# Peptides against a protein of PDB entry 4PAS, part 30

Target 1, 39 residues: chain A of PDB entry 4PAS
Amino acid sequence: SVNQASTSRLEGLQSENHRLRMKITELDKDLEEVTMQLQ
Target 2, 39 residues: chain A of PDB entry 4PAS as posed
Amino acid sequence: SVNQASTSRLEGLQSENHHLRMKITELDKDLEEVTMQLQ

## One batch from the design tools (peptide; made by RFdiffusion4, then SolubleMPNN)

Design b1_p19_4_s1
Fold by OpenDDE base, seed 4:
Structure b1_p19_4_s1 (fold): chain B 39 residues (1-39), chain A 19 residues (1-19)
Amino acid sequence: as target 1 above (39 residues)
Amino acid sequence: VREKLEKTEEEIKKAQEEL
């Protein structure tokens, strides 16, 4: 149904959003580690 | 990455309005 296609699209976007948030957290950790090595 | 996140948040908002 149209509703099933819209729901599957939303779930896909939510999974990608979560992946991007996790990647930001990883990069923030890598930046913290580099900052600590420069002190 | 932040620009892609912002884009997906706007796409989520639109996808929620279609339900």
Scores: peptide ipSAE 0.559, ipTM 0.890, DockQ to the pose 0.933
Fold by OpenDDE base, seed 2:
Structure b1_p19_4_s1 (fold): chain B 39 residues (1-39), chain A 19 residues (1-19)
Amino acid sequence: as target 1 above (39 residues)
Amino acid sequence: VREKLEKTEEEIKKAQEEL
């Protein structure tokens, strides 16, 4: 039971970490597009 | 977003130490 709760928490944190990494990649792409439009 | 990522990475490390 304890190990299952700890595993489920870790999986949730890993999913959120992945979401945040994808959001950084999206923002980096949006910044590149803005940079190209200003040149 | 970067600060939230860093916090989540530290929480992952702690959660792995509890296993």
Scores: peptide ipSAE 0.558, ipTM 0.890, DockQ to the pose 0.948
Fold by OpenDDE base, seed 1:
Structure b1_p19_4_s1 (fold): chain B 39 residues (1-39), chain A 19 residues (1-19)
Amino acid sequence: as target 1 above (39 residues)
Amino acid sequence: VREKLEKTEEEIKKAQEEL
């Protein structure tokens, strides 16, 4: 039970971490597009 | 977003130490 709760918490954190990394990649792309339009 | 990422990375490290 304790190990299952700890594993489920870790999996949730890893999923959130992945979502945040993907969001950074999207924002970095949007910033590149804006930068290119200003040149 | 970057601050939230850093927080989740530290929480992942702690959660791995509990396994």
Scores: peptide ipSAE 0.559, ipTM 0.890, DockQ to the pose 0.969
Fold by OpenDDE base, seed 5:
Structure b1_p19_4_s1 (fold): chain B 39 residues (1-39), chain A 19 residues (1-19)
Amino acid sequence: as target 1 above (39 residues)
Amino acid sequence: VREKLEKTEEEIKKAQEEL
């Protein structure tokens, strides 16, 4: 149904959004670690 | 990555308006 397609699209976008947020958090952590090691 | 995040947030908003 149209509703199933719309729901599946939303779930896919939410999953991708979560993946991107986790990647930002990982990069921010790696940057913090490098910064701390250089001090 | 931040630009892609912003894009997906706008797409989520649009997808929610279609439900």
Scores: peptide ipSAE 0.559, ipTM 0.890, DockQ to the pose 0.948

Design b1_p19_4_s2
Fold by OpenDDE base, seed 2:
Structure b1_p19_4_s2 (fold): chain B 39 residues (1-39), chain A 19 residues (1-19)
Amino acid sequence: as target 1 above (39 residues)
Amino acid sequence: VRERLEQTQKEIEEAKKRL
């Protein structure tokens, strides 16, 4: 169904968006650690 | 240290482009 395909696509995009936000948070923490090592 | 900083900054910008 068109509705099931749209829902499954939205769930996939929400999951990927969450994964990317968690990865950005991890990298921002790694950036802070590296910045502290330069001081 | 500097190379690790540049790599981390690049990875952040690449992740932001995928959002």
Scores: peptide ipSAE 0.137, ipTM 0.719, DockQ to the pose 0.056
Fold by OpenDDE base, seed 1:
Structure b1_p19_4_s2 (fold): chain B 39 residues (1-39), chain A 19 residues (1-19)
Amino acid sequence: as target 1 above (39 residues)
Amino acid sequence: VRERLEQTQKEIEEAKKRL
């Protein structure tokens, strides 16, 4: 149904959003470590 | 070290553009 396709798309977008937020947090930590190595 | 910093910053900005 149109509703099932919309729900599955939303779940995919929510999972990707979560993955990207976790990746940003990882990269921000790596940035902090590299910044400390430059001091 | 500087090149790694620039690459990490680029990857953050690319991830932010996908949100």
Scores: peptide ipSAE 0.139, ipTM 0.722, DockQ to the pose 0.058
Fold by OpenDDE base, seed 3:
Structure b1_p19_4_s2 (fold): chain B 39 residues (1-39), chain A 19 residues (1-19)
Amino acid sequence: as target 1 above (39 residues)
Amino acid sequence: VRERLEQTQKEIEEAKKRL
């Protein structure tokens, strides 16, 4: 039970980390578009 | 760890709203 709770918590943090990386990539693209519009 | 990820998410969403 303790190991299962720890594993489930780690999987939740790993999925959230992946989601945050995708949002950073989207933000980087939006910043590139704004940068091109300012040139 | 979870709290740091939640904070990073908030900062990204706030940054996106300023674009």
Scores: peptide ipSAE 0.088, ipTM 0.688, DockQ to the pose 0.064
Fold by OpenDDE base, seed 4:
Structure b1_p19_4_s2 (fold): chain B 39 residues (1-39), chain A 19 residues (1-19)
Amino acid sequence: as target 1 above (39 residues)
Amino acid sequence: VRERLEQTQKEIEEAKKRL
């Protein structure tokens, strides 16, 4: 149904948003480590 | 070290553009 397709699309966008947020957190940690190595 | 910093900053900005 149109509702099932909309729900599956929202779940896909929510999972991608979560993945990207986790990747930003990982990269921010890597940036902190590199910044400490430059001090 | 500087090249790794610049690459990490670029990857953060690329991830932020995809949100």
Scores: peptide ipSAE 0.136, ipTM 0.718, DockQ to the pose 0.055

Design b1_p19_4_s3
Fold by OpenDDE base, seed 5:
Structure b1_p19_4_s3 (fold): chain B 39 residues (1-39), chain A 19 residues (1-19)
Amino acid sequence: as target 1 above (39 residues)
Amino acid sequence: VRERLEQTQQEIEKAKQEL
């Protein structure tokens, strides 16, 4: 149904948004480590 | 240090393309 396709798309977008947020947090940590090595 | 900075910057730009 149109509703089921919309729900599955939203769940996919929520999962991808979470994955991308976790990757940003990892990169922020890597950037902090590089910054500490430049001090 | 420079190589790690360049790698981290490339990974940031890759993550921005996935948004």
Scores: peptide ipSAE 0.098, ipTM 0.679, DockQ to the pose 0.049
Fold by OpenDDE base, seed 3:
Structure b1_p19_4_s3 (fold): chain B 39 residues (1-39), chain A 19 residues (1-19)
Amino acid sequence: as target 1 above (39 residues)
Amino acid sequence: VRERLEQTQQEIEKAKQEL
């Protein structure tokens, strides 16, 4: 039980970490596009 | 398992600061 709860919590944190990294990459691309439009 | 959980939590907090 304790090991299963710890594993499920780690999997939830790993999925959230991946989601946040994908969102940072999207925002970095949007900032690059805006920067190119201002040049 | 605990050490990997703590490391993942630190990486999430870092990613939230970069947003």
Scores: peptide ipSAE 0.061, ipTM 0.622, DockQ to the pose 0.092
Fold by OpenDDE base, seed 4:
Structure b1_p19_4_s3 (fold): chain B 39 residues (1-39), chain A 19 residues (1-19)
Amino acid sequence: as target 1 above (39 residues)
Amino acid sequence: VRERLEQTQQEIEKAKQEL
């Protein structure tokens, strides 16, 4: 149904948004560690 | 240190292309 297709699309976008947020947090930590090694 | 900085910068630019 149109509702099932909309729900599956939303779940896909929520999963991708979560993945990207976790990757940003990882990169922020790696950048902090590199910054501490340059000081 | 320089190689780790360059790698982290490349990973940031890759993550920005996935947004």
Scores: peptide ipSAE 0.097, ipTM 0.677, DockQ to the pose 0.047
Fold by OpenDDE base, seed 1:
Structure b1_p19_4_s3 (fold): chain B 39 residues (1-39), chain A 19 residues (1-19)
Amino acid sequence: as target 1 above (39 residues)
Amino acid sequence: VRERLEQTQQEIEKAKQEL
């Protein structure tokens, strides 16, 4: 159904959003480490 | 330090392309 296609698309976008949030957290930690190495 | 900064900058640019 149109509703099932919309829900599956939302679940895909939610999973991608979660993956990107985890990657941002990793990059923030790497930036902190680089900042500490520049001090 | 320089190599780690360059690596982190490349990872940021890659993450921005995935948004």
Scores: peptide ipSAE 0.098, ipTM 0.679, DockQ to the pose 0.047

Design b1_p19_4_s4
Fold by OpenDDE base, seed 5:
Structure b1_p19_4_s4 (fold): chain B 39 residues (1-39), chain A 19 residues (1-19)
Amino acid sequence: as target 1 above (39 residues)
Amino acid sequence: VRERLEETQKKIEEAKKEL
């Protein structure tokens, strides 16, 4: 039970970490587009 | 240029709320 709860929590944190990394990559691309438009 | 900048800034602010 404790190990299964710890594993499920880790998988949830890994999935959220991946989501946040993808969102950062999207924001970086949007900032690059803004930068190109200001040149 | 201005319209595209405003659209991109809006997307950035929307995406920041999802973090």
Scores: peptide ipSAE 0.061, ipTM 0.642, DockQ to the pose 0.033
Fold by OpenDDE base, seed 1:
Structure b1_p19_4_s4 (fold): chain B 39 residues (1-39), chain A 19 residues (1-19)
Amino acid sequence: as target 1 above (39 residues)
Amino acid sequence: VRERLEETQKKIEEAKKEL
């Protein structure tokens, strides 16, 4: 149904959003490490 | 330091392509 297609699209976007948030956290840590190495 | 900065910058540009 149209509702099933919309829910599956939302679940995909939620999973991608979670993945991207985890990637931001990893990059923030890598930037902190680089900043400490430049001091 | 330079190599680690270049690696981190590469990861940032890769993550920006996924947005």
Scores: peptide ipSAE 0.060, ipTM 0.633, DockQ to the pose 0.045
Fold by OpenDDE base, seed 4:
Structure b1_p19_4_s4 (fold): chain B 39 residues (1-39), chain A 19 residues (1-19)
Amino acid sequence: as target 1 above (39 residues)
Amino acid sequence: VRERLEETQKKIEEAKKEL
């Protein structure tokens, strides 16, 4: 149904958004560690 | 230090391609 297709698309976008947020947090930590080593 | 900076910069550019 149109509702099932919309729900599956939303769940896909939510999963991708979560993955990208976790990757940003990892990169921010890696940048903090590099910054501390340059000081 | 330089190698870790280059690795982190590479990860950032890879992440930007997925946005």
Scores: peptide ipSAE 0.058, ipTM 0.627, DockQ to the pose 0.043
Fold by OpenDDE base, seed 3:
Structure b1_p19_4_s4 (fold): chain B 39 residues (1-39), chain A 19 residues (1-19)
Amino acid sequence: as target 1 above (39 residues)
Amino acid sequence: VRERLEETQKKIEEAKKEL
């Protein structure tokens, strides 16, 4: 039980970390596009 | 193990505030 709860918590944190990295990559691309439009 | 999960959670919540 304690090990299963710790594993499920880690998997939740890993999935959320991946989601945030994908969002950063999207924002970086949007910033690149805006930068190209201003040049 | 628990302490590393709490540290990871803190870093995720910090990144969520910047986005």
Scores: peptide ipSAE 0.044, ipTM 0.562, DockQ to the pose 0.089

Design b1_p19_6_s2
Fold by OpenDDE base, seed 2:
Structure b1_p19_6_s2 (fold): chain B 39 residues (1-39), chain A 19 residues (1-19)
Amino acid sequence: as target 1 above (39 residues)
Amino acid sequence: RLEELRKEKKELEERLKQL
């Protein structure tokens, strides 16, 4: 039970970390596109 | 729009440091 709760917490944190990194990469592309349109 | 995207990126980066 304690090990399962710790594993599920780690998997949730790893999933959220991955999701946030993907969103940062999407925003970097949007920022590049907007920057190119302003040139 | 550019400043909104920069703000959102900073908010996501700050959330990432709290994980």
Scores: peptide ipSAE 0.266, ipTM 0.789, DockQ to the pose 0.957
Fold by OpenDDE base, seed 5:
Structure b1_p19_6_s2 (fold): chain B 39 residues (1-39), chain A 19 residues (1-19)
Amino acid sequence: as target 1 above (39 residues)
Amino acid sequence: RLEELRKEKKELEERLKQL
């Protein structure tokens, strides 16, 4: 149904949003570590 | 390595704005 397709799309977007936020958090840690190694 | 991480972060932030 149109509702099922909309729900599955929202779940996909929510999963991708979460994945991207987690990756940004990892990169912030990597940036902090590299910054500390340069001091 | 630092500039590559900054670039990757910026690309992910731009992708996040499209969701």
Scores: peptide ipSAE 0.265, ipTM 0.788, DockQ to the pose 0.955
Fold by OpenDDE base, seed 1:
Structure b1_p19_6_s2 (fold): chain B 39 residues (1-39), chain A 19 residues (1-19)
Amino acid sequence: as target 1 above (39 residues)
Amino acid sequence: RLEELRKEKKELEERLKQL
């Protein structure tokens, strides 16, 4: 149904949003570690 | 390596704004 397609799209977007936020947090940690190694 | 990570972060932040 149209509702099932909309729900599945929202769940996909929420999952991707979460994945991207987690990856940004990992990169912030990697940036901190690299910055500390350059000091 | 530092500039690659900064670039990747910026690309992910821009993708996040498109969701």
Scores: peptide ipSAE 0.270, ipTM 0.790, DockQ to the pose 0.974
Fold by OpenDDE base, seed 3:
Structure b1_p19_6_s2 (fold): chain B 39 residues (1-39), chain A 19 residues (1-19)
Amino acid sequence: as target 1 above (39 residues)
Amino acid sequence: RLEELRKEKKELEERLKQL
């Protein structure tokens, strides 16, 4: 149905948004670790 | 609401390219 297609698109955007936020947090930690290793 | 999530995803994708 139109409603099912809209729900599946919303869930796909929500899951990808969460993945990108987690990836930013991982990269920020990796940058902190590298910064500490260079001191 | 769907357009807000699309905008936020695009902003995060651009931030990831700058890291």
Scores: peptide ipSAE 0.206, ipTM 0.754, DockQ to the pose 0.106

Design b1_p19_6_s4
Fold by OpenDDE base, seed 4:
Structure b1_p19_6_s4 (fold): chain B 39 residues (1-39), chain A 19 residues (1-19)
Amino acid sequence: as target 1 above (39 residues)
Amino acid sequence: MIEKLQKEKEELLKRLEEL
């Protein structure tokens, strides 16, 4: 149904949003570690 | 090394704005 397609799309967008936020957090940690190693 | 990680972060932020 249109509602099932809309729900599955929202779940896909929510999962991708979460994945991107986790990767940004990992990169921020890696940037901090590299910055500390260069001091 | 830092410039590569900064570029990867910028690309992920741009993708997050498209959602």
Scores: peptide ipSAE 0.284, ipTM 0.776, DockQ to the pose 0.956
Fold by OpenDDE base, seed 1:
Order: sequence, then C-alpha cells, then structure tokens
Structure b1_p19_6_s4 (fold): chain B 39 residues (1-39), chain A 19 residues (1-19)
Amino acid sequence: as target 1 above (39 residues)
Amino acid sequence: MIEKLQKEKEELLKRLEEL
C-alpha cells in the first residue's frame, strides 16, 4: 500500500540518519585524538 | 591527516542535510 511504502522509506531515512550521526561522532573523537597528539 | 577527517565530516554533514 502507499502507507507501507511511505513507512519503509521513513525507516530507511531514520536508519541512515542514525548511521551518519554515529560516524560523525566517531570522526569528532578521531579529530580530538589527532589534535591532542599534535600539541 | 586532520584535513582528510574534516573533509569526510563535512561530506557526512552535507548528506545529513539532504535527509
């Protein structure tokens, strides 16, 4: 149904949003560690 | 090294704005 297609698309966008936010958090940690090693 | 990680972060932020 149209509702099922819309729900599955939203779930896909929510999972990708979560994945991107987690990877940004990991990169911020890596940037902190590298910045501390260069001081 | 920092510039590469900053560039990757910027690319991920742009992708997050498209969602």
Scores: peptide ipSAE 0.282, ipTM 0.774, DockQ to the pose 0.962
Fold by OpenDDE base, seed 5:
Structure b1_p19_6_s4 (fold): chain B 39 residues (1-39), chain A 19 residues (1-19)
Amino acid sequence: as target 1 above (39 residues)
Amino acid sequence: MIEKLQKEKEELLKRLEEL
């Protein structure tokens, strides 16, 4: 149904948003570790 | 190394703004 397609799209966008935020957090940690190793 | 990670972070932030 139109409602199921809209719900599945929102769930997909929420999952991608979460994935991107987690990857940004990993990169911030990696940047901190590399910065500390270069000091 | 840092510049590569910073660029990857910038690309992910741009993708997050498109959602």
Scores: peptide ipSAE 0.281, ipTM 0.775, DockQ to the pose 0.966
Fold by OpenDDE base, seed 3:
Structure b1_p19_6_s4 (fold): chain B 39 residues (1-39), chain A 19 residues (1-19)
Amino acid sequence: as target 1 above (39 residues)
Amino acid sequence: MIEKLQKEKEELLKRLEEL
């Protein structure tokens, strides 16, 4: 039980970490595109 | 436009530091 709860929490944190990193990469691309259009 | 995307990125970075 304790080990299963710890594993499920870690998997949730890893999934959210990956999701946030992907969104940051998307925003960096959008920022680059908008910056290039303003030159 | 840029300021909105920069603010969204800053909010996501703060959330990433909490993990």
Scores: peptide ipSAE 0.279, ipTM 0.774, DockQ to the pose 0.949

Design b1_p19_7_s1 (from b1_p19_7, 6 letters changed)
Fold by OpenDDE base, seed 5:
Structure b1_p19_7_s1 (fold): chain B 39 residues (1-39), chain A 19 residues (1-19)
Amino acid sequence: as target 1 above (39 residues)
Amino acid sequence: VRERLEKTEEEIEKAKEEL
């Protein structure tokens, strides 16, 4: 159904959004670690 | 990455309007 396709798209976008947030957190942590090693 | 996040947030709001 149209509603099932729209729901599956929303769930996919929410999953990708979560993955991107986790990747930002990882990169910010890696940057902090490098900054600490250079001090 | 941050620009892609913003774009996915805009796409989420559009996908909610289709429900």
Scores: peptide ipSAE 0.508, ipTM 0.879, DockQ to the pose 0.943
Fold by OpenDDE base, seed 3:
Order: C-alpha cells, then sequence, then structure tokens
Structure b1_p19_7_s1 (fold): chain B 39 residues (1-39), chain A 19 residues (1-19)
C-alpha cells in the first residue's frame, strides 16, 4: 500500500512534468513564429 | 511554467527517495 501510494505520486508528478515540458515547447514555437513575423 | 517545472523535478527526486 505505501509503495503503491508513492508510485502513484511519482507517476502523477512525471505526467505533470511531461505536460509542463510540452507547454514550454508550444510557447517556444509561438515565440519563434512571432519573431519571424516581426522580421 | 519553468518555475513549476523546476518544482515538479524537485518533487520527483523526493518521491524517488520514498520508494
Amino acid sequence: as target 1 above (39 residues)
Amino acid sequence: VRERLEKTEEEIEKAKEEL
């Protein structure tokens, strides 16, 4: 039970970490597009 | 977003120590 709770917490954190990385990549792409439009 | 990523990475390392 303790190991299952710790594993489920780790999996949740890893999922959030992945989501945050994907959001950074999206924002970096949006910034690149804006930069190209201003040149 | 980057600050939340850093906090999540710190929490991941703590969660690994609990396994």
Scores: peptide ipSAE 0.510, ipTM 0.879, DockQ to the pose 0.942
Fold by OpenDDE base, seed 1:
Structure b1_p19_7_s1 (fold): chain B 39 residues (1-39), chain A 19 residues (1-19)
Amino acid sequence: as target 1 above (39 residues)
Amino acid sequence: VRERLEKTEEEIEKAKEEL
């Protein structure tokens, strides 16, 4: 159904959004570690 | 990464309006 296709698209976008948020958290941690090493 | 996140959030809101 159209609703099943829209639901599957939303679930895919939510999964990608979660992956991007996790990647930001990793990069923010790496930046903190580099900042500590430069002090 | 942040710009891609923002675009994905905008696409999520559009996909919710299609339900």
Scores: peptide ipSAE 0.510, ipTM 0.879, DockQ to the pose 0.905
Fold by OpenDDE base, seed 4:
Structure b1_p19_7_s1 (fold): chain B 39 residues (1-39), chain A 19 residues (1-19)
Amino acid sequence: as target 1 above (39 residues)
Amino acid sequence: VRERLEKTEEEIEKAKEEL
């Protein structure tokens, strides 16, 4: 159904959004570690 | 990464309006 296709698209976008947020958290941690090594 | 996150957030809001 149209509603099933729209729901599956939303779930896919939410999963990608979560993946991108996790990648930002990883990069922020890596940046903190580099900053600590430069002090 | 942050620009791609912003684009996915905009696409999520559009996808919610289609429900």
Scores: peptide ipSAE 0.509, ipTM 0.879, DockQ to the pose 0.925

Design b1_p19_7_s2 (from b1_p19_7, 8 letters changed)
Fold by OpenDDE base, seed 4:
Formats: structure tokens, C-alpha cells, sequence
Structure b1_p19_7_s2 (fold): chain B 39 residues (1-39), chain A 19 residues (1-19)
């Protein structure tokens, strides 16, 4: 149905958004570790 | 990464209005 296709798209976007947030957190941690090594 | 996050947030808000 149209509603099932719209729901599946939303769930896919939410999953991608979550993955991107986790990747930002990882990169912010890696940046903190590099910053600590340069001090 | 941050640019694509902002794009997905806009796409999520659009997809919610289509439900």
C-alpha cells in the first residue's frame, strides 16, 4: 500500500539518520584523542 | 557526514507529512 511504502521510507531514513549520528560521535571521539595527543 | 545528517532530517520531516 502507499502507507506501507511511506512507512518503509521513513524507517530507512531514521536508520540512516541514526547511523550518521553514531558516526559523528565516533569522529568526535577520534578528534578528542588526537587533541589530547597534541597537548 | 553532518551535511548528510541535515539532509536526512529534512527528508524525515517530509516523509512524516506524507503519512
Amino acid sequence: as target 1 above (39 residues)
Amino acid sequence: VRKRLEETEKEIEQAKKEL
Scores: peptide ipSAE 0.570, ipTM 0.895, DockQ to the pose 0.928
Fold by OpenDDE base, seed 5:
Structure b1_p19_7_s2 (fold): chain B 39 residues (1-39), chain A 19 residues (1-19)
Amino acid sequence: as target 1 above (39 residues)
Amino acid sequence: VRKRLEETEKEIEQAKKEL
């Protein structure tokens, strides 16, 4: 149904959004670690 | 990464209006 396709799209976008947030957190942590090693 | 995050937030808001 149209509603099922719209729901599945929303769930996919929410999953991608979560993955991107986690990747930003990982990269910010890696940057902090490199910064600490250079001090 | 941050640019794509902002794009997905806009797409989520649109997808919620289509439900």
Scores: peptide ipSAE 0.572, ipTM 0.895, DockQ to the pose 0.942
Fold by OpenDDE base, seed 1:
Structure b1_p19_7_s2 (fold): chain B 39 residues (1-39), chain A 19 residues (1-19)
Amino acid sequence: as target 1 above (39 residues)
Amino acid sequence: VRKRLEETEKEIEQAKKEL
């Protein structure tokens, strides 16, 4: 149904959004570690 | 990464209105 396609799209976008948030957290941690090594 | 996150947030809010 149209509603199933819309739901599956929303779930895919939510999964991608979560992955991107986790990647930002990883990069912020890596940046902190590099900053500590340069001090 | 942050730009794509903002894009997905906008797309999520649009997809919620289509339900």
Scores: peptide ipSAE 0.571, ipTM 0.895, DockQ to the pose 0.948
Fold by OpenDDE base, seed 2:
Structure b1_p19_7_s2 (fold): chain B 39 residues (1-39), chain A 19 residues (1-19)
Amino acid sequence: as target 1 above (39 residues)
Amino acid sequence: VRKRLEETEKEIEQAKKEL
């Protein structure tokens, strides 16, 4: 039970971390597109 | 977003030590 709770917490944190990385990549791309439009 | 990413990386490293 303790190991299952710890594993589920780790998996949740890894999923959140992945989502945050993808959101940073999206925002960096949007900033690049805006920068290109201003040139 | 980047601050929360850094927080989750620290929490992941802690959670790995508890396994």
Scores: peptide ipSAE 0.572, ipTM 0.895, DockQ to the pose 0.925

Design b1_p19_7_s3 (from b1_p19_7, 8 letters changed)
Fold by OpenDDE base, seed 5:
Order: C-alpha cells, then sequence, then structure tokens
Structure b1_p19_7_s3 (fold): chain B 39 residues (1-39), chain A 19 residues (1-19)
C-alpha cells in the first residue's frame, strides 16, 4: 500500500513535470514567432 | 511555470529517494 501510494505520487509528479516542460516549449516557440513577425 | 517546474523536479527527486 505505501509503495503503491509513493509510486502513484511519483507518476503524478512526472506527468505534471512533462506538462510544464511542454508548456515552456510552447511559450518559447510563441515568443520566437512573435519576435520574427515584428522584425 | 518555471518555478513550478523546479518545484516538481525537487519533489520527484524526494519521491524517488523514498522508493
Amino acid sequence: as target 1 above (39 residues)
Amino acid sequence: VRERLEQTESEIEKAQKEL
């Protein structure tokens, strides 16, 4: 039970971490696109 | 977003040490 709870927490954190990394990549791309359009 | 990312990385490291 403890190991299952710890594993489920880790999987949740890994999923959130991945989502946040993807969001940073999207924002960096959007910023680059806006910068290119303004030049 | 970056601050929360850093927090999740720290929490992952802690969670991995508990396994």
Scores: peptide ipSAE 0.586, ipTM 0.897, DockQ to the pose 0.941
Fold by OpenDDE base, seed 3:
Structure b1_p19_7_s3 (fold): chain B 39 residues (1-39), chain A 19 residues (1-19)
Amino acid sequence: as target 1 above (39 residues)
Amino acid sequence: VRERLEQTESEIEKAQKEL
């Protein structure tokens, strides 16, 4: 039970971390697109 | 976003040490 709760918490944190990394990648792409449009 | 990412990385490291 304790190990299952700890594992589920870790999986939740890993999923959030992945989402945040994907959001950074999206924002970096959006900044690149804006930079290209301003040239 | 980057600050929250760093926080989640620290929380992951702590959670891994508790397993």
Scores: peptide ipSAE 0.587, ipTM 0.897, DockQ to the pose 0.899
Fold by OpenDDE base, seed 4:
Order: sequence, then structure tokens, then C-alpha cells
Structure b1_p19_7_s3 (fold): chain B 39 residues (1-39), chain A 19 residues (1-19)
Amino acid sequence: as target 1 above (39 residues)
Amino acid sequence: VRERLEQTESEIEKAQKEL
């Protein structure tokens, strides 16, 4: 159904959004580690 | 990464309004 396709798209976008947020957190941690090594 | 995150947030908001 149209509603099933719309729901599946939303779930895909939410999954990608979560993955991107996790990647930002990882990069912020890596940046902190580099900053600590330069001090 | 941040630009794509902002894009997905906008797409989520649109998709939620279509339901």
C-alpha cells in the first residue's frame, strides 16, 4: 500500500539519521583524541 | 556528514507530514 511504502521510507530515513548521528559522535571522539595527543 | 544529517532531518519531517 501507499502507507506501507511511506512508512518504509520513513524507517529508512530514521535508520540513516541514526547512523549519521553515530558517525558524528565517532568523529568528535577522534578529534578529541587528536587534540589530546597534540597537547 | 552534518549536511547529510540536516537533509535527512528535513526528509523525515516531510515524510511524517505525508502519513
Scores: peptide ipSAE 0.587, ipTM 0.897, DockQ to the pose 0.947
Fold by OpenDDE base, seed 2:
Structure b1_p19_7_s3 (fold): chain B 39 residues (1-39), chain A 19 residues (1-19)
Amino acid sequence: as target 1 above (39 residues)
Amino acid sequence: VRERLEQTESEIEKAQKEL
């Protein structure tokens, strides 16, 4: 049960980490679009 | 967002050492 709880926590953290990386990529694209509009 | 990413990376490393 301890190993299962630790594994489930790790999977949750990995899923959040992936979501955050995708959000950074989205924000980088939004910044690129704003930069192009200001040039 | 970047600060939370760094935090999750540190938490992942800790969780992996506990397995």
Scores: peptide ipSAE 0.587, ipTM 0.897, DockQ to the pose 0.948

